# Ledger of designs, part 39: peptides against a protein of PDB entry 3B8E

Target 1, 230 residues: chain A of PDB entry 3B8E
Amino acid sequence: PFLIFIIANIPLPLGTVTILCIDLGTDMVPAISLAYEQAESDIMKRQPRNPKTDKLVNEQLISMAYGQIGMIQALGGFFTYFVILAENGFLPIHLLGLRVNWDDRWINDVEDSYGQQWTYEQRKIVEFTCHTPFFVTIVVVQWADLVICKTRRNSVFQQGMKNKILIFGLFEETALAAFLSYCPGMGVALRMYPLKPTWWFCAFPYSLLIFVYDEVRKLIIRRRPGGWVE

## One batch from the design tools (peptide; made by RFdiffusion4, then SolubleMPNN)

Design b1_p11_6_s4 (from b1_p11_6, 10 letters changed)
Fold by OpenDDE base, seed 2:
Structure b1_p11_6_s4 (fold): chain B 230 residues (1-230), chain A 11 residues (1-11)
Amino acid sequence: as target 1 above (230 residues)
Amino acid sequence: DLELLARLLGL
């Protein structure tokens, strides 16, 4: 999100404090829960890792985490961001390069895509209104991300949802997301304004996409061991 | 400001 903010010079899609709430708040318990996941059924059929040659974090893992899944997560967040801004008169193309004028408190006549003028205060309300749905979108896609991280090769349906700590983590991150989104004072403390319940559903297609994509990937790995996907 | 927020929230 921040890279696109810099490169495209768009209004800030996600606040720094909100990012910290994701990294330190919602993701911590889920990440720890993976340490308690049961081994895959075929793990004893695999050769042990050579600690001198085989990295714990390899290029395939980096590609999956940052290059594929991370990009889908970012797309989900940006989709929500662009929808909210478009509903308020700012089409995606119009946002390119708008940051300089958007963030200038002395400019009170920034035009939207329809020629309506926006004061600095009005613009900041819209910006901060985007932060909460973006955050919630990330949490919803992280449900799928966490579930797919249970295994490398086996389907989630083969592995099952037996990790009670992971299930607890999913509920915890959701409850925390709801708390941060709807608790009074969060608009002042975190610059997170409340969101309509309907915005929670904007992430569902992306969450489903992540899940389906990884299940298909794992299916390919099972059918063609030693392929480039592994 | 509150009116804009209300509109954004669908209130």
Scores: peptide ipSAE 0.013, ipTM 0.450, DockQ to the pose 0.023
Fold by OpenDDE base, seed 3:
Structure b1_p11_6_s4 (fold): chain B 230 residues (1-230), chain A 11 residues (1-11)
Amino acid sequence: as target 1 above (230 residues)
Amino acid sequence: DLELLARLLGL
């Protein structure tokens, strides 16, 4: 989010406090839960890792986590961001380069895509209105990400949902996201304004996309062992 | 997140 904020000079899509809520709040229990996942059924067919040659974090894992899944997550968040801003009169093309004027407190006549003028205060309200739905979008996409991380090669349908700690993590992150989004005072404390319940569904296509993408990837790996996808 | 770290460092 911040990279695109800098490169495209758009209004801040995700606040610092909101990022903290993701990294320290919603992601913590889910990440810990993966340590309790059962071994895949084929693990005994794999040779032990050589600690001297085999990295725990390999190029493939980095590519999947950051290059593929992370990009889909970012796209989901930005989609929500652009929809909210468009509903408030700022079309995506109009946001390019707008940051400088958007963040200037002395400019009170920033025009939207329809010629409406926005004061600094009004712009900041809209910006903060984007933070909560972006956050919730990330949480919804993280459901799929967590589930796909259960296995490297086997389908989730083969592995099953036996990890009770992971299931608890999914409920915990969702409950925390709801708490942070709707608890009175969170708008002042965290700059997370309440969102319409409909915004929770905005990320569902992306969550499904991540899940389907990974299941297809795993299917390819199972059918073509030793391929470049592995 | 690297972004968080960058912001916390005032980068």
Scores: peptide ipSAE 0.014, ipTM 0.548, DockQ to the pose 0.024
Fold by OpenDDE base, seed 4:
Structure b1_p11_6_s4 (fold): chain B 230 residues (1-230), chain A 11 residues (1-11)
Amino acid sequence: as target 1 above (230 residues)
Amino acid sequence: DLELLARLLGL
Protein backbone atom coordinates (compact mmCIF):
# COMPACT_ATOMS: atom_id res chain seq x y z
CA PRO B 1 0.00 0.00 0.00
CA PHE B 2 2.65 2.54 0.97
CA LEU B 3 4.75 1.79 -2.12
CA ILE B 4 1.79 2.52 -4.39
CA PHE B 5 1.13 5.69 -2.41
CA ILE B 6 4.66 6.86 -3.24
CA ILE B 7 4.90 5.60 -6.84
CA ALA B 8 1.43 6.60 -8.02
CA ASN B 9 1.22 9.71 -5.79
CA ILE B 10 -2.29 8.81 -4.66
CA PRO B 11 -3.95 9.85 -1.39
CA LEU B 12 -2.77 7.67 1.50
CA PRO B 13 -4.78 4.43 1.30
CA LEU B 14 -3.81 3.04 4.70
CA GLY B 15 -2.49 5.11 7.58
CA THR B 16 0.55 4.28 9.68
CA VAL B 17 -1.65 3.88 12.75
CA THR B 18 -3.88 1.37 10.97
CA ILE B 19 -0.80 -0.56 9.82
CA LEU B 20 0.37 -0.73 13.42
CA CYS B 21 -3.08 -1.92 14.48
CA ILE B 22 -2.77 -4.75 11.94
CA ASP B 23 0.80 -5.74 12.76
CA LEU B 24 0.54 -5.46 16.54
CA GLY B 25 -3.18 -5.89 17.06
CA THR B 26 -5.13 -8.06 14.68
CA ASP B 27 -2.25 -10.23 13.40
CA MET B 28 -0.50 -11.12 16.63
CA VAL B 29 -2.91 -13.59 18.24
CA PRO B 30 -3.75 -15.29 14.93
CA ALA B 31 -0.05 -15.72 14.12
CA ILE B 32 0.70 -17.17 17.56
CA SER B 33 -2.26 -19.52 17.20
CA LEU B 34 -0.53 -21.31 14.32
CA ALA B 35 2.04 -22.63 16.79
CA TYR B 36 -0.77 -24.66 18.36
CA GLU B 37 -1.95 -26.20 15.08
CA GLN B 38 -2.07 -29.98 14.96
CA ALA B 39 0.41 -31.76 12.76
CA GLU B 40 -0.84 -32.77 9.34
CA SER B 41 -1.84 -36.42 9.03
CA ASP B 42 1.02 -37.17 6.63
CA ILE B 43 3.79 -35.39 8.56
CA MET B 44 5.39 -38.67 9.66
CA LYS B 45 5.49 -39.82 6.03
CA ARG B 46 7.58 -36.82 4.98
CA GLN B 47 11.33 -36.79 5.21
CA PRO B 48 12.67 -34.49 7.90
CA ARG B 49 14.16 -31.23 6.71
CA ASN B 50 17.90 -31.14 6.51
CA PRO B 51 18.76 -28.20 8.79
CA LYS B 52 22.02 -27.64 6.89
CA THR B 53 20.47 -27.32 3.43
CA ASP B 54 16.76 -26.66 3.91
CA LYS B 55 15.91 -23.22 5.21
CA LEU B 56 12.81 -22.91 7.36
CA VAL B 57 11.83 -19.85 5.34
CA ASN B 58 12.65 -20.59 1.72
CA GLU B 59 12.18 -18.58 -1.45
CA GLN B 60 9.02 -20.51 -2.28
CA LEU B 61 7.44 -19.57 1.05
CA ILE B 62 8.42 -15.93 0.60
CA SER B 63 7.05 -15.96 -2.94
CA MET B 64 3.78 -17.47 -1.74
CA ALA B 65 3.40 -15.25 1.32
CA TYR B 66 4.43 -11.90 -0.15
CA GLY B 67 4.29 -12.42 -3.89
CA GLN B 68 0.94 -14.18 -4.17
CA ILE B 69 -1.21 -14.05 -1.03
CA GLY B 70 0.12 -10.66 0.04
CA MET B 71 -0.62 -9.24 -3.41
CA ILE B 72 -4.20 -10.55 -3.31
CA GLN B 73 -4.61 -8.95 0.12
CA ALA B 74 -3.24 -5.66 -1.17
CA LEU B 75 -5.55 -5.81 -4.19
CA GLY B 76 -8.50 -6.36 -1.86
CA GLY B 77 -7.55 -3.33 0.19
CA PHE B 78 -6.99 -1.16 -2.86
CA PHE B 79 -10.29 -2.29 -4.35
CA THR B 80 -12.08 -1.08 -1.22
CA TYR B 81 -10.07 2.15 -1.30
CA PHE B 82 -10.90 2.89 -4.94
CA VAL B 83 -14.58 2.07 -4.47
CA ILE B 84 -14.88 4.46 -1.52
CA LEU B 85 -13.08 7.25 -3.32
CA ALA B 86 -15.15 6.67 -6.46
CA GLU B 87 -18.35 6.87 -4.40
CA ASN B 88 -17.09 10.22 -3.14
CA GLY B 89 -16.41 11.56 -6.63
CA PHE B 90 -12.74 10.57 -7.08
CA LEU B 91 -12.34 8.08 -9.91
CA PRO B 92 -9.14 5.96 -9.86
CA ILE B 93 -7.56 7.75 -12.84
CA HIS B 94 -8.06 11.12 -11.16
CA LEU B 95 -6.21 9.95 -8.05
CA LEU B 96 -2.93 9.50 -9.96
CA GLY B 97 -0.62 12.36 -9.02
CA LEU B 98 -3.24 13.94 -6.74
CA ARG B 99 -1.29 13.36 -3.49
CA VAL B 100 0.67 16.61 -3.59
CA ASN B 101 -2.43 18.76 -3.84
CA TRP B 102 -4.41 16.42 -1.60
CA ASP B 103 -1.98 16.80 1.29
CA ASP B 104 -1.54 20.57 0.87
CA ARG B 105 -3.57 22.27 3.59
CA TRP B 106 -3.46 25.59 1.73
CA ILE B 107 -5.27 24.18 -1.31
CA ASN B 108 -8.98 24.15 -0.53
CA ASP B 109 -10.30 23.76 -4.07
CA VAL B 110 -9.07 20.32 -5.15
CA GLU B 111 -11.52 19.13 -7.76
CA ASP B 112 -12.93 15.64 -7.94
CA SER B 113 -13.71 13.80 -11.18
CA TYR B 114 -16.99 15.72 -11.46
CA GLY B 115 -15.62 19.22 -10.85
CA GLN B 116 -16.71 19.44 -7.21
CA GLN B 117 -14.22 21.31 -5.05
CA TRP B 118 -13.00 19.75 -1.82
CA THR B 119 -11.48 21.61 1.11
CA TYR B 120 -8.49 20.18 2.96
CA GLU B 121 -10.72 19.16 5.88
CA GLN B 122 -13.18 17.41 3.59
CA ARG B 123 -10.37 15.55 1.81
CA LYS B 124 -8.91 14.36 5.11
CA ILE B 125 -12.30 13.12 6.25
CA VAL B 126 -12.57 11.09 3.03
CA GLU B 127 -9.00 9.82 3.43
CA PHE B 128 -9.59 8.71 7.01
CA THR B 129 -12.90 7.23 5.92
CA CYS B 130 -10.85 5.04 3.55
CA HIS B 131 -8.40 3.91 6.24
CA THR B 132 -10.95 2.02 8.34
CA PRO B 133 -12.51 0.02 5.47
CA PHE B 134 -9.03 -0.75 4.13
CA PHE B 135 -8.08 -2.00 7.59
CA VAL B 136 -11.26 -4.07 7.86
CA THR B 137 -10.64 -5.45 4.37
CA ILE B 138 -7.21 -6.64 5.48
CA VAL B 139 -8.74 -8.31 8.55
CA VAL B 140 -11.33 -10.10 6.40
CA VAL B 141 -8.72 -11.39 3.95
CA GLN B 142 -6.56 -12.40 6.93
CA TRP B 143 -9.33 -14.80 7.95
CA ALA B 144 -8.64 -16.72 4.78
CA ASP B 145 -4.88 -16.29 5.12
CA LEU B 146 -4.90 -17.68 8.65
CA VAL B 147 -7.09 -20.62 7.67
CA ILE B 148 -4.92 -21.55 4.67
CA CYS B 149 -1.80 -21.38 6.85
CA LYS B 150 -3.13 -24.23 9.00
CA THR B 151 -1.72 -26.74 6.54
CA ARG B 152 1.01 -26.99 3.92
CA ARG B 153 -0.35 -29.87 1.87
CA ASN B 154 -3.64 -31.14 3.28
CA SER B 155 -6.91 -29.39 2.58
CA VAL B 156 -8.37 -27.34 5.41
CA PHE B 157 -11.39 -29.62 5.11
CA GLN B 158 -9.13 -32.59 5.85
CA GLN B 159 -7.41 -30.83 8.74
CA GLY B 160 -10.60 -29.38 10.21
CA MET B 161 -11.03 -26.45 12.58
CA LYS B 162 -9.89 -28.13 15.78
CA ASN B 163 -7.39 -25.50 16.91
CA LYS B 164 -9.32 -23.60 19.57
CA ILE B 165 -6.59 -20.97 19.84
CA LEU B 166 -6.90 -20.26 16.12
CA ILE B 167 -10.69 -19.99 16.41
CA PHE B 168 -10.20 -17.63 19.33
CA GLY B 169 -7.74 -15.63 17.22
CA LEU B 170 -10.33 -15.23 14.44
CA PHE B 171 -12.88 -13.92 16.93
CA GLU B 172 -10.32 -11.71 18.65
CA GLU B 173 -9.10 -10.05 15.45
CA THR B 174 -12.70 -9.51 14.32
CA ALA B 175 -13.74 -8.08 17.69
CA LEU B 176 -10.68 -5.83 17.74
CA ALA B 177 -11.43 -4.66 14.20
CA ALA B 178 -15.02 -3.89 15.19
CA PHE B 179 -13.85 -2.10 18.33
CA LEU B 180 -11.35 0.05 16.42
CA SER B 181 -13.94 0.78 13.73
CA TYR B 182 -16.96 1.64 15.88
CA CYS B 183 -15.82 2.63 19.36
CA PRO B 184 -16.56 6.30 20.05
CA GLY B 185 -13.47 8.48 19.91
CA MET B 186 -11.49 6.24 17.51
CA GLY B 187 -11.87 8.85 14.79
CA VAL B 188 -10.05 11.36 16.97
CA ALA B 189 -7.60 8.97 18.63
CA LEU B 190 -6.61 6.81 15.66
CA ARG B 191 -8.09 8.68 12.68
CA MET B 192 -10.27 5.63 12.11
CA TYR B 193 -13.70 6.84 11.18
CA PRO B 194 -16.64 4.44 11.42
CA LEU B 195 -17.67 2.52 8.33
CA LYS B 196 -20.96 1.27 7.00
CA PRO B 197 -21.48 -2.39 7.85
CA THR B 198 -21.70 -3.12 4.11
CA TRP B 199 -17.96 -2.40 3.74
CA TRP B 200 -17.20 -5.59 5.66
CA PHE B 201 -18.54 -7.54 2.70
CA CYS B 202 -16.34 -5.74 0.16
CA ALA B 203 -13.41 -8.01 1.03
CA PHE B 204 -15.35 -11.28 0.93
CA PRO B 205 -14.65 -12.03 -2.75
CA TYR B 206 -10.93 -11.60 -2.10
CA SER B 207 -11.05 -13.72 1.03
CA LEU B 208 -12.81 -16.42 -0.96
CA LEU B 209 -10.27 -16.04 -3.78
CA ILE B 210 -7.37 -16.54 -1.35
CA PHE B 211 -9.03 -19.61 0.10
CA VAL B 212 -9.87 -21.16 -3.28
CA TYR B 213 -6.45 -20.31 -4.69
CA ASP B 214 -4.65 -22.04 -1.84
CA GLU B 215 -6.96 -25.06 -1.83
CA VAL B 216 -6.36 -25.48 -5.57
CA ARG B 217 -2.61 -25.12 -4.99
CA LYS B 218 -2.71 -27.77 -2.27
CA LEU B 219 -4.80 -30.02 -4.49
CA ILE B 220 -2.21 -29.73 -7.26
CA ILE B 221 0.59 -30.53 -4.78
CA ARG B 222 -1.29 -33.62 -3.58
CA ARG B 223 -1.95 -34.85 -7.11
CA ARG B 224 1.49 -34.00 -8.52
CA PRO B 225 4.12 -34.36 -5.81
CA GLY B 226 7.43 -32.73 -6.69
CA GLY B 227 5.88 -30.19 -9.02
CA TRP B 228 7.00 -26.57 -9.37
CA VAL B 229 4.00 -25.44 -7.28
CA GLU B 230 5.53 -26.83 -4.07
CA ASP A 1 -16.95 17.50 9.60
CA LEU A 2 -19.74 15.56 11.26
CA GLU A 3 -22.10 16.44 8.44
CA LEU A 4 -19.68 15.11 5.85
CA LEU A 5 -19.17 11.99 7.91
CA ALA A 6 -22.93 11.58 8.17
CA ARG A 7 -23.21 11.88 4.40
CA LEU A 8 -20.42 9.36 3.90
CA LEU A 9 -22.19 7.00 6.27
CA GLY A 10 -25.50 7.57 4.52
CA LEU A 11 -27.05 9.06 7.54
Scores: peptide ipSAE 0.009, ipTM 0.415, DockQ to the pose 0.023
Fold by OpenDDE base, seed 1:
Structure b1_p11_6_s4 (fold): chain B 230 residues (1-230), chain A 11 residues (1-11)
Amino acid sequence: as target 1 above (230 residues)
Amino acid sequence: DLELLARLLGL
């Protein structure tokens, strides 16, 4: 999010506080829960890793985590961001290069895509209105990410949902996201303005896409061992 | 994002 903010010079899509709430709040318990996941049924049939040739974190794992799943997550967040700004009169094309004027407190006549002028305060309200839905979007796509991380090769349907700590993590991150989004005073304290409940559903297609994508990937790996997808 | 945290902390 921050890289695109700098490169495209768009208004800040995800605030620092919201990023901290993801990294230190919603993602910690889910990540810890994976340590309690049951071993895959085929783990004992796999050859031991060769410490000299096989990296713990290989290019493929990085590509899957950051290059594929992480990109789908980011796209989900940015989709929500662009929709909210478009609903407030700022079309995606108009946002390119707008950051400099957007963040200038002395410019109170920034025009939207329809010629409406926005004061600095109004612009910041819209910006902070984007932060919470972006955050919630990340939480919703993290549901799928956490579930797919239960296994490397087996389907989630083969593994099952026996990890109670992981289930607790899913509820915890959701409850925390709801608390941060709707608790009175969070707009002042964290610059997280309340979101319409409908925004929770904006990420669902992306969450489903992540899940289906990974299940298809795992299916291909199981059917064609040693393929380029592995 | 650790970079953003670093900026917030003034580091």
Scores: peptide ipSAE 0.011, ipTM 0.528, DockQ to the pose 0.024

Design b1_p11_7_s1 (from b1_p11_7, 10 letters changed)
Fold by OpenDDE base, seed 3:
Formats: C-alpha cells, structure tokens, sequence
Structure b1_p11_7_s1 (fold): chain B 230 residues (1-230), chain A 11 residues (1-11)
C-alpha cells in the first residue's frame, strides 16, 4: 500500500496505525497457529533438508509469498479503496497525483471527478472511511492465506482442518477485526471509522481467488513433481 | 464532528 501511495501519489489507502493492527493484532495468533499444524502425509518421503545448501526461505517461497499472494492481497485492498473513493466522487484516474493537495490542510477546495469541492476535513473523513474497509479486506484475504499455508504440497482437503489453534486464530482475527471496526472510539483512537457490513463481502472474491490459485498450484506440483512451480 | 476534529488534530 505505501509503495503505491508514494509512486502514484494517491491519498493514503491504509493508515500506519491500521497496518500495525494487521501486523500485531490480526496476524499474530494465526501465524503462531501454523506451528501447531500437523505434518503433511508425505513428509517422511522427503529427504531431510540440508542446512548448508537448502535455504529455509528460498526464491520460490519469496515469489509465492510476496510476488503472488501478497500482490493478490494488495489488489483486493486497493479494489476496495478505489470503489469507496469512486462512490464518493473520486475516480481512480483523478487520484493520481492528488496526494499533495489532498494532504494540504490549507486547501479546502480540492475538486473531485465531478467538480465538487471538498474541504480538508471532508477529505480526511473519506480517507479514514477507506482505512477500515481496506483493513477488513486484508483480514478476509488473510483467511485464505492462512488456510493455504497449512500445506506446501497437499490439498487443504487432504490435510483437513484439524488444527484447533488455527481455527481459533481465524475466529480471533475476525472478532478482533470486528471489534476494531465497530467499537465506539476506534475512529478517534485508530482513525478507523465504522464500515457498512456489506464491505466485508468485497474481499470474498479475492479470498476465493487466493484459495483456488493455491489449490491449482498444489495440484500442478502433485502431478508434476520437480517442476519450477515447487 | 468533535470526533473528526480530534482525529484531525492528531495529524
């Protein structure tokens, strides 16, 4: 989010505090839960990792985590962001380069795509209105990310959902996301304004996409062992 | 309005 914010000079799509809520709040318990995941059924058929030659974090893992899944997550968040801003009169093309004027408290006549003028206060309301749905979008996409991280090669359907700590993590992150989104005073404390419940569903296609993408990837790996996809 | 002002003052 910050890279696009800087490169495209768009209004801040996700606040720093909101990012901290993701990294330290909603992602911690789910991440820890993966340590309790059962070994894959084929683990004993794999040779032990050579600690001298085999990196724990390899290029394939980096490509999958940051290059593929991370990009789909970002796309989901930005989709929600652009929809909200468009509903408030700011089309995506109009947002390019708008940051400088958007963040200037002395400019109270920033025009939207329809020629309506927005005060600094009004712009900040819209910006903070984007933060919560973006955050929730990331949490919903993280559901899929967590589930796909259960296994490297086996389908989730083969592995099953037996990890009770992981299931607890999914509920915990969702409950925390709901708390942060709807608890009174969170707007002041975290710059997270309450969102309409319908915004929770905006992320579902992306969550499903991640899940399907990874299942297809794993299927390819199972059918073609030793391929570049592994 | 007061809540928004409080948020804006923190920037």
Amino acid sequence: as target 1 above (230 residues)
Amino acid sequence: DAELRALLLLE
Scores: peptide ipSAE 0.018, ipTM 0.531, DockQ to the pose 0.022
Fold by OpenDDE base, seed 4:
Structure b1_p11_7_s1 (fold): chain B 230 residues (1-230), chain A 11 residues (1-11)
Amino acid sequence: as target 1 above (230 residues)
Amino acid sequence: DAELRALLLLE
């Protein structure tokens, strides 16, 4: 998200504070919960990892986490961002290169895609209005990420949802996201303005996509062990 | 904040 902000010179899609709330707030308990996940039923049929040659974090894991799943998450966030800005008169094409004028407090006549002029204060309101839904979008896609991380090879339907700490983590991150989004004073304290409840659903297609994508990947691995998809 | 909240929650 921040790289696109710099490269495309668009208004800031996700604030630093919201990023910290993701990394330290909503992701912490879910990530820890994975340590309590039950072993997959086939684990004893797998060869042990060679600690001399096999890295815990390998290129395949990095490719999956950052190159595939992380990109789908980013797309979900940016989709929400672009929809909100479009609803406020800023079409995606118009956002390209707009950052310089957007962030200039002395320019109070920035035009949207329809010729409406926006003051600096109005622009910052809509920017901060984007941060919360982007944050919530990330939380919603993280539900899928957490669930798919339960297993390496088995389907989630085969593994089941028996990890009570993981279930608690899903509720905790959702409750925290709701708290940060709707608690009075969060707009002032964290620049997280409240969002319409409908924005929670904006990420659902992407969450579903992540889940389906990983289940299909795991299905391929089960049918063709040792393939490039592993 | 209150005005924005009102606008976002009531619309």
Scores: peptide ipSAE 0.019, ipTM 0.484, DockQ to the pose 0.030
Fold by OpenDDE base, seed 1:
Structure b1_p11_7_s1 (fold): chain B 230 residues (1-230), chain A 11 residues (1-11)
Amino acid sequence: as target 1 above (230 residues)
Amino acid sequence: DAELRALLLLE
């Protein structure tokens, strides 16, 4: 998000506070919950890794985490961001290069895509209105991310949802996201304005995409072991 | 508060 903010010079899609809420709030319990996941049924049929040569974090894992899943997550967040701004009169094309004028408190006549002028205060309200749905979008796509992380090779349908701590983590992160989104005073404290309940659904296609993508990946791995997808 | 409500109510 921050890279696109710099490169495209768009209004800030996700605030630093919201990033901290993700990294320290919503992601910790879910990540810890994976330590309690049951072993895959075929784990004893796999050769042990060589601890001297085989990295725990390899290029394939980095490619999957950052290059594939992370990109889908980012796309989900940006989709929500662009939808909100478009509903407020700012089409995606109009946002390109707008950051400089957007962030200037002395410019109170920034025009949207329809010629409406926006004061600095109005623009900041819209910006902060984007931060919360972006954050919620990340939480919703993280549901899928957490679920797909249960297994490396087996389908989630084969593994099942037996990890009660993981289920608790999903509820905890969702409850925290709801709390941060709707608790009075969060707009002042965290610059997180409340979102319409409909914004939660903007992430669902991307969450489903992550899930389907990983299940297909795992299916390919099971059918063609030793491929570049593994 | 009023402006935020106005923006949220303009749907």
Scores: peptide ipSAE 0.015, ipTM 0.505, DockQ to the pose 0.023
Fold by OpenDDE base, seed 2:
Structure b1_p11_7_s1 (fold): chain B 230 residues (1-230), chain A 11 residues (1-11)
Amino acid sequence: as target 1 above (230 residues)
Amino acid sequence: DAELRALLLLE
């Protein structure tokens, strides 16, 4: 999100404080829960890794985490961001290069895609209105991300949802997201304005996409062991 | 409005 903010010079899609709430708040318990996941049924049939040659974090894992799943997560967040801004008169193409004027408090006549002028205060309301839905979108796609991380090869349907700590983590991150989104004073404390409940559903297609994508990947691995997808 | 103004003053 921050890279696109810099490169495209768009209004800030997600605040630094909200990013910290993701990394330190919603993601901690879910991430820890993976340490308690049961081993895959075939793990004892695999040779031990060579600590000298086999990296714990390999190129395939980096590609999956950052290049594939991370990109789908970012797309989900940006989709929500662009929808909100479009509903407020700022089409995606109009946002390119707008940051400089957007963030200038002395410019009170920034035009939207329809020629309406926006004051600095009005623009900042819209910007901060994007932060909460973007945050919630990330949490919703993280549900799928957490579930797919349970296994490398076996389907989640084969592995099952037996990890009670992981289930607790899903509820905890959701409850925390709801708390941060709707608790009075969070707008002042975190620059997160309350969102309509309907915005939670904007992330669901992307969450489903992540899940389906990974299940298909795992299916390919099971059918073709030793492939480049592993 | 007041909360927004408070936020804008912190920037």
Scores: peptide ipSAE 0.019, ipTM 0.565, DockQ to the pose 0.022

Design b1_p11_7_s2 (from b1_p11_7, 9 letters changed)
Fold by OpenDDE base, seed 5:
Structure b1_p11_7_s2 (fold): chain B 230 residues (1-230), chain A 11 residues (1-11)
Amino acid sequence: as target 1 above (230 residues)
Amino acid sequence: DAEERALEFLK
């Protein structure tokens, strides 16, 4: 998100505070919960790892976790961001290069895609209104990410949801997201303005996409062991 | 209030 902010010179889609809330708030308990996940049922049928050649965290795992899944998360967040700004008169193409004028306090006549002028205060309100739904979108997508991380090869339906700590983590991150989004004073303290509950559903297609993608990947691995998808 | 104004833009 921050890289796109710099490259495209768009209004800030995700603030530093919201990033901290993700990294320190919503991701910590879920990540710890994975330490309590049960071994996969087929673990004894796998070839032993060669400790001299095989890394514990290989490039394929890194590419999937931080590359592909992270990209889908970012796309979900940006989708929500662009929808909100478009509903307020700022089409995506108009946002390109707008940051300089957007962030200038002395410019109170920034035009939207329809020729409406926006004051600095109005622009900052809509910007901070975008931070919360971007954050919430990440949390909703993280539900799928956490669930798919339960197993490397087995389907989630085969493994089941037996890890009570993981289930607790899902509720905790959701409760925290709701608290940060709707608690009075969060707009002043964290620049996280409240959202209509309907905005939570904007991320669901991306969460589903991640889940389906990973289940298909795991299915391919089970059918073709040693393939490029593993 | 900033929160009330933000909600207005979301309507």
Scores: peptide ipSAE 0.017, ipTM 0.601, DockQ to the pose 0.026
Fold by OpenDDE base, seed 2:
Structure b1_p11_7_s2 (fold): chain B 230 residues (1-230), chain A 11 residues (1-11)
Amino acid sequence: as target 1 above (230 residues)
Amino acid sequence: DAEERALEFLK
């Protein structure tokens, strides 16, 4: 998100503090939960691996797959961001290069895509309105990410939700999102304004997309063991 | 109103 902010010179979609909350607060318990995930049922049926070759290849492939998931996650956040700004008159193309004027408090006549002029205060309100739902979108997408990361080959339906720590991680992540979204003072402290509950659903298609993507990936792995998708 | 529309997304 921050890289796109700098390269495209768009209004800031997500504050740095909220990014830290994702990295340190939201992802911590989920990451730990993965360490306690139960072994896949097929692990004992696997042939012995060459520690020198198979480990390196597998790590690279896993890194690539999860890198792709991370990109989809970011796309979910940006989708929410662009929807909110578009509903407020700023189409995605119009946002390109707008940051300089957007952040200038002396310019009170920044035009939207429809020629309406926006004061600095109005622009900042809509910007901060994007922060919370962007964050919430990441959390909702992380639900799917966390669930899929528990296994490499087996479907979620086969492996099940037996890891109590993972379930706790999902709960904690959701509770943190609710806290940051609705606790008084978060608008000042974190630039996160409270959002309507309906915006939580904006991320669900992307959560589903990640889930489907990973299930298809796992299905391919099961059908073609040792393939490049593994 | 731009401000009104912006606030529409807030709780």
Scores: peptide ipSAE 0.017, ipTM 0.515, DockQ to the pose 0.022
Fold by OpenDDE base, seed 4:
Structure b1_p11_7_s2 (fold): chain B 230 residues (1-230), chain A 11 residues (1-11)
Amino acid sequence: as target 1 above (230 residues)
Amino acid sequence: DAEERALEFLK
């Protein structure tokens, strides 16, 4: 998100402090939960034929999978960001290069895509209005990410959600998201304004997409052991 | 009004 902010010179989609809250608050416990996940019974039964090559291939595939999931996650966040800004009169194409004028407090006549002028204060309200749903979108997408990361080959439906720590992590990140979204003072402290509950659902298609993607991947791995997708 | 819309979003 921050890289796109710099490259595209768009208004800041997610605050730095909010990013830190994601990394430290929402990602840490889930990551720990994955460390305590019981290995798939089928993986444990298969001794690696070549420990060196199979480990390296697995690390590359894991890295690639996490990279792809991260990209989908970012897309989900940006989708929410662009939807909110579009609803407020700023179409995505108009946001390109707007950052300099957007962040200048002395420019109070920044025009939206429809010719409406926005004061600095109004722009910042809209920006901060984007931070919360972007964050929530990331959290909701992370639900799917955490669930799919539990297993490598087996479907979530096959292995089930036996890891209590994972379930706790999902609860914690959700509670944190709710706290940051609705607790009084978060708008001032974290530049996260409260959002309507309906915006929580904006991320669901992306969570579903990640889930479907991973299930399809796992299905392919199960049907074609040793394929390029594994 | 953009501010009203933003505020309405927050309600």
Scores: peptide ipSAE 0.013, ipTM 0.460, DockQ to the pose 0.022
Fold by OpenDDE base, seed 1:
Structure b1_p11_7_s2 (fold): chain B 230 residues (1-230), chain A 11 residues (1-11)
Amino acid sequence: as target 1 above (230 residues)
Amino acid sequence: DAEERALEFLK
């Protein structure tokens, strides 16, 4: 998000505080919870792997897969960001290069895509309104990420959801997202303004995309063991 | 109105 902010010179889609909340609040508990995930039903049926060759290949492939998932996650956040700004009159194309004027407190006549002028205060309200849904989008996408990380090869439908700690992690990150979104004072303290509950659903297509992507990947792995997607 | 739209989003 921050790289795109710099490169595209768009208004800041996600604040530093929200990034910290993601890294410390939403990622830590789930990551720990995954350590307690039950072994795959087929794990003991596998042949012993070569610890040198198979490990390196698998680590690279896993890293690539997580990189792709991370990209989908980021796209989900940006989608939410662009939708919010578009609903407020700022089309994505209009946002390109707008940051300089957007962040200038002395410019109170920044025009949206429809020629409406926005004061600095109004722009900042919209910007901070984007932070919360972006964060929530990340959390919702992380639900899918956590679920898919339960298994290496098995479908979620085959493995099930027996890890109570993982479930707790999902509730914790959701509760944190709700707290940060709706607790009074968060707009001032964290630049996270409250959002309509409907915005929680904005991320669902991306969560589904990640889920489908991983299920397809796992299906390919099951059908073609030792393939490049493993 | 920009303010109205912003406020509407916050509701």
Scores: peptide ipSAE 0.014, ipTM 0.469, DockQ to the pose 0.022

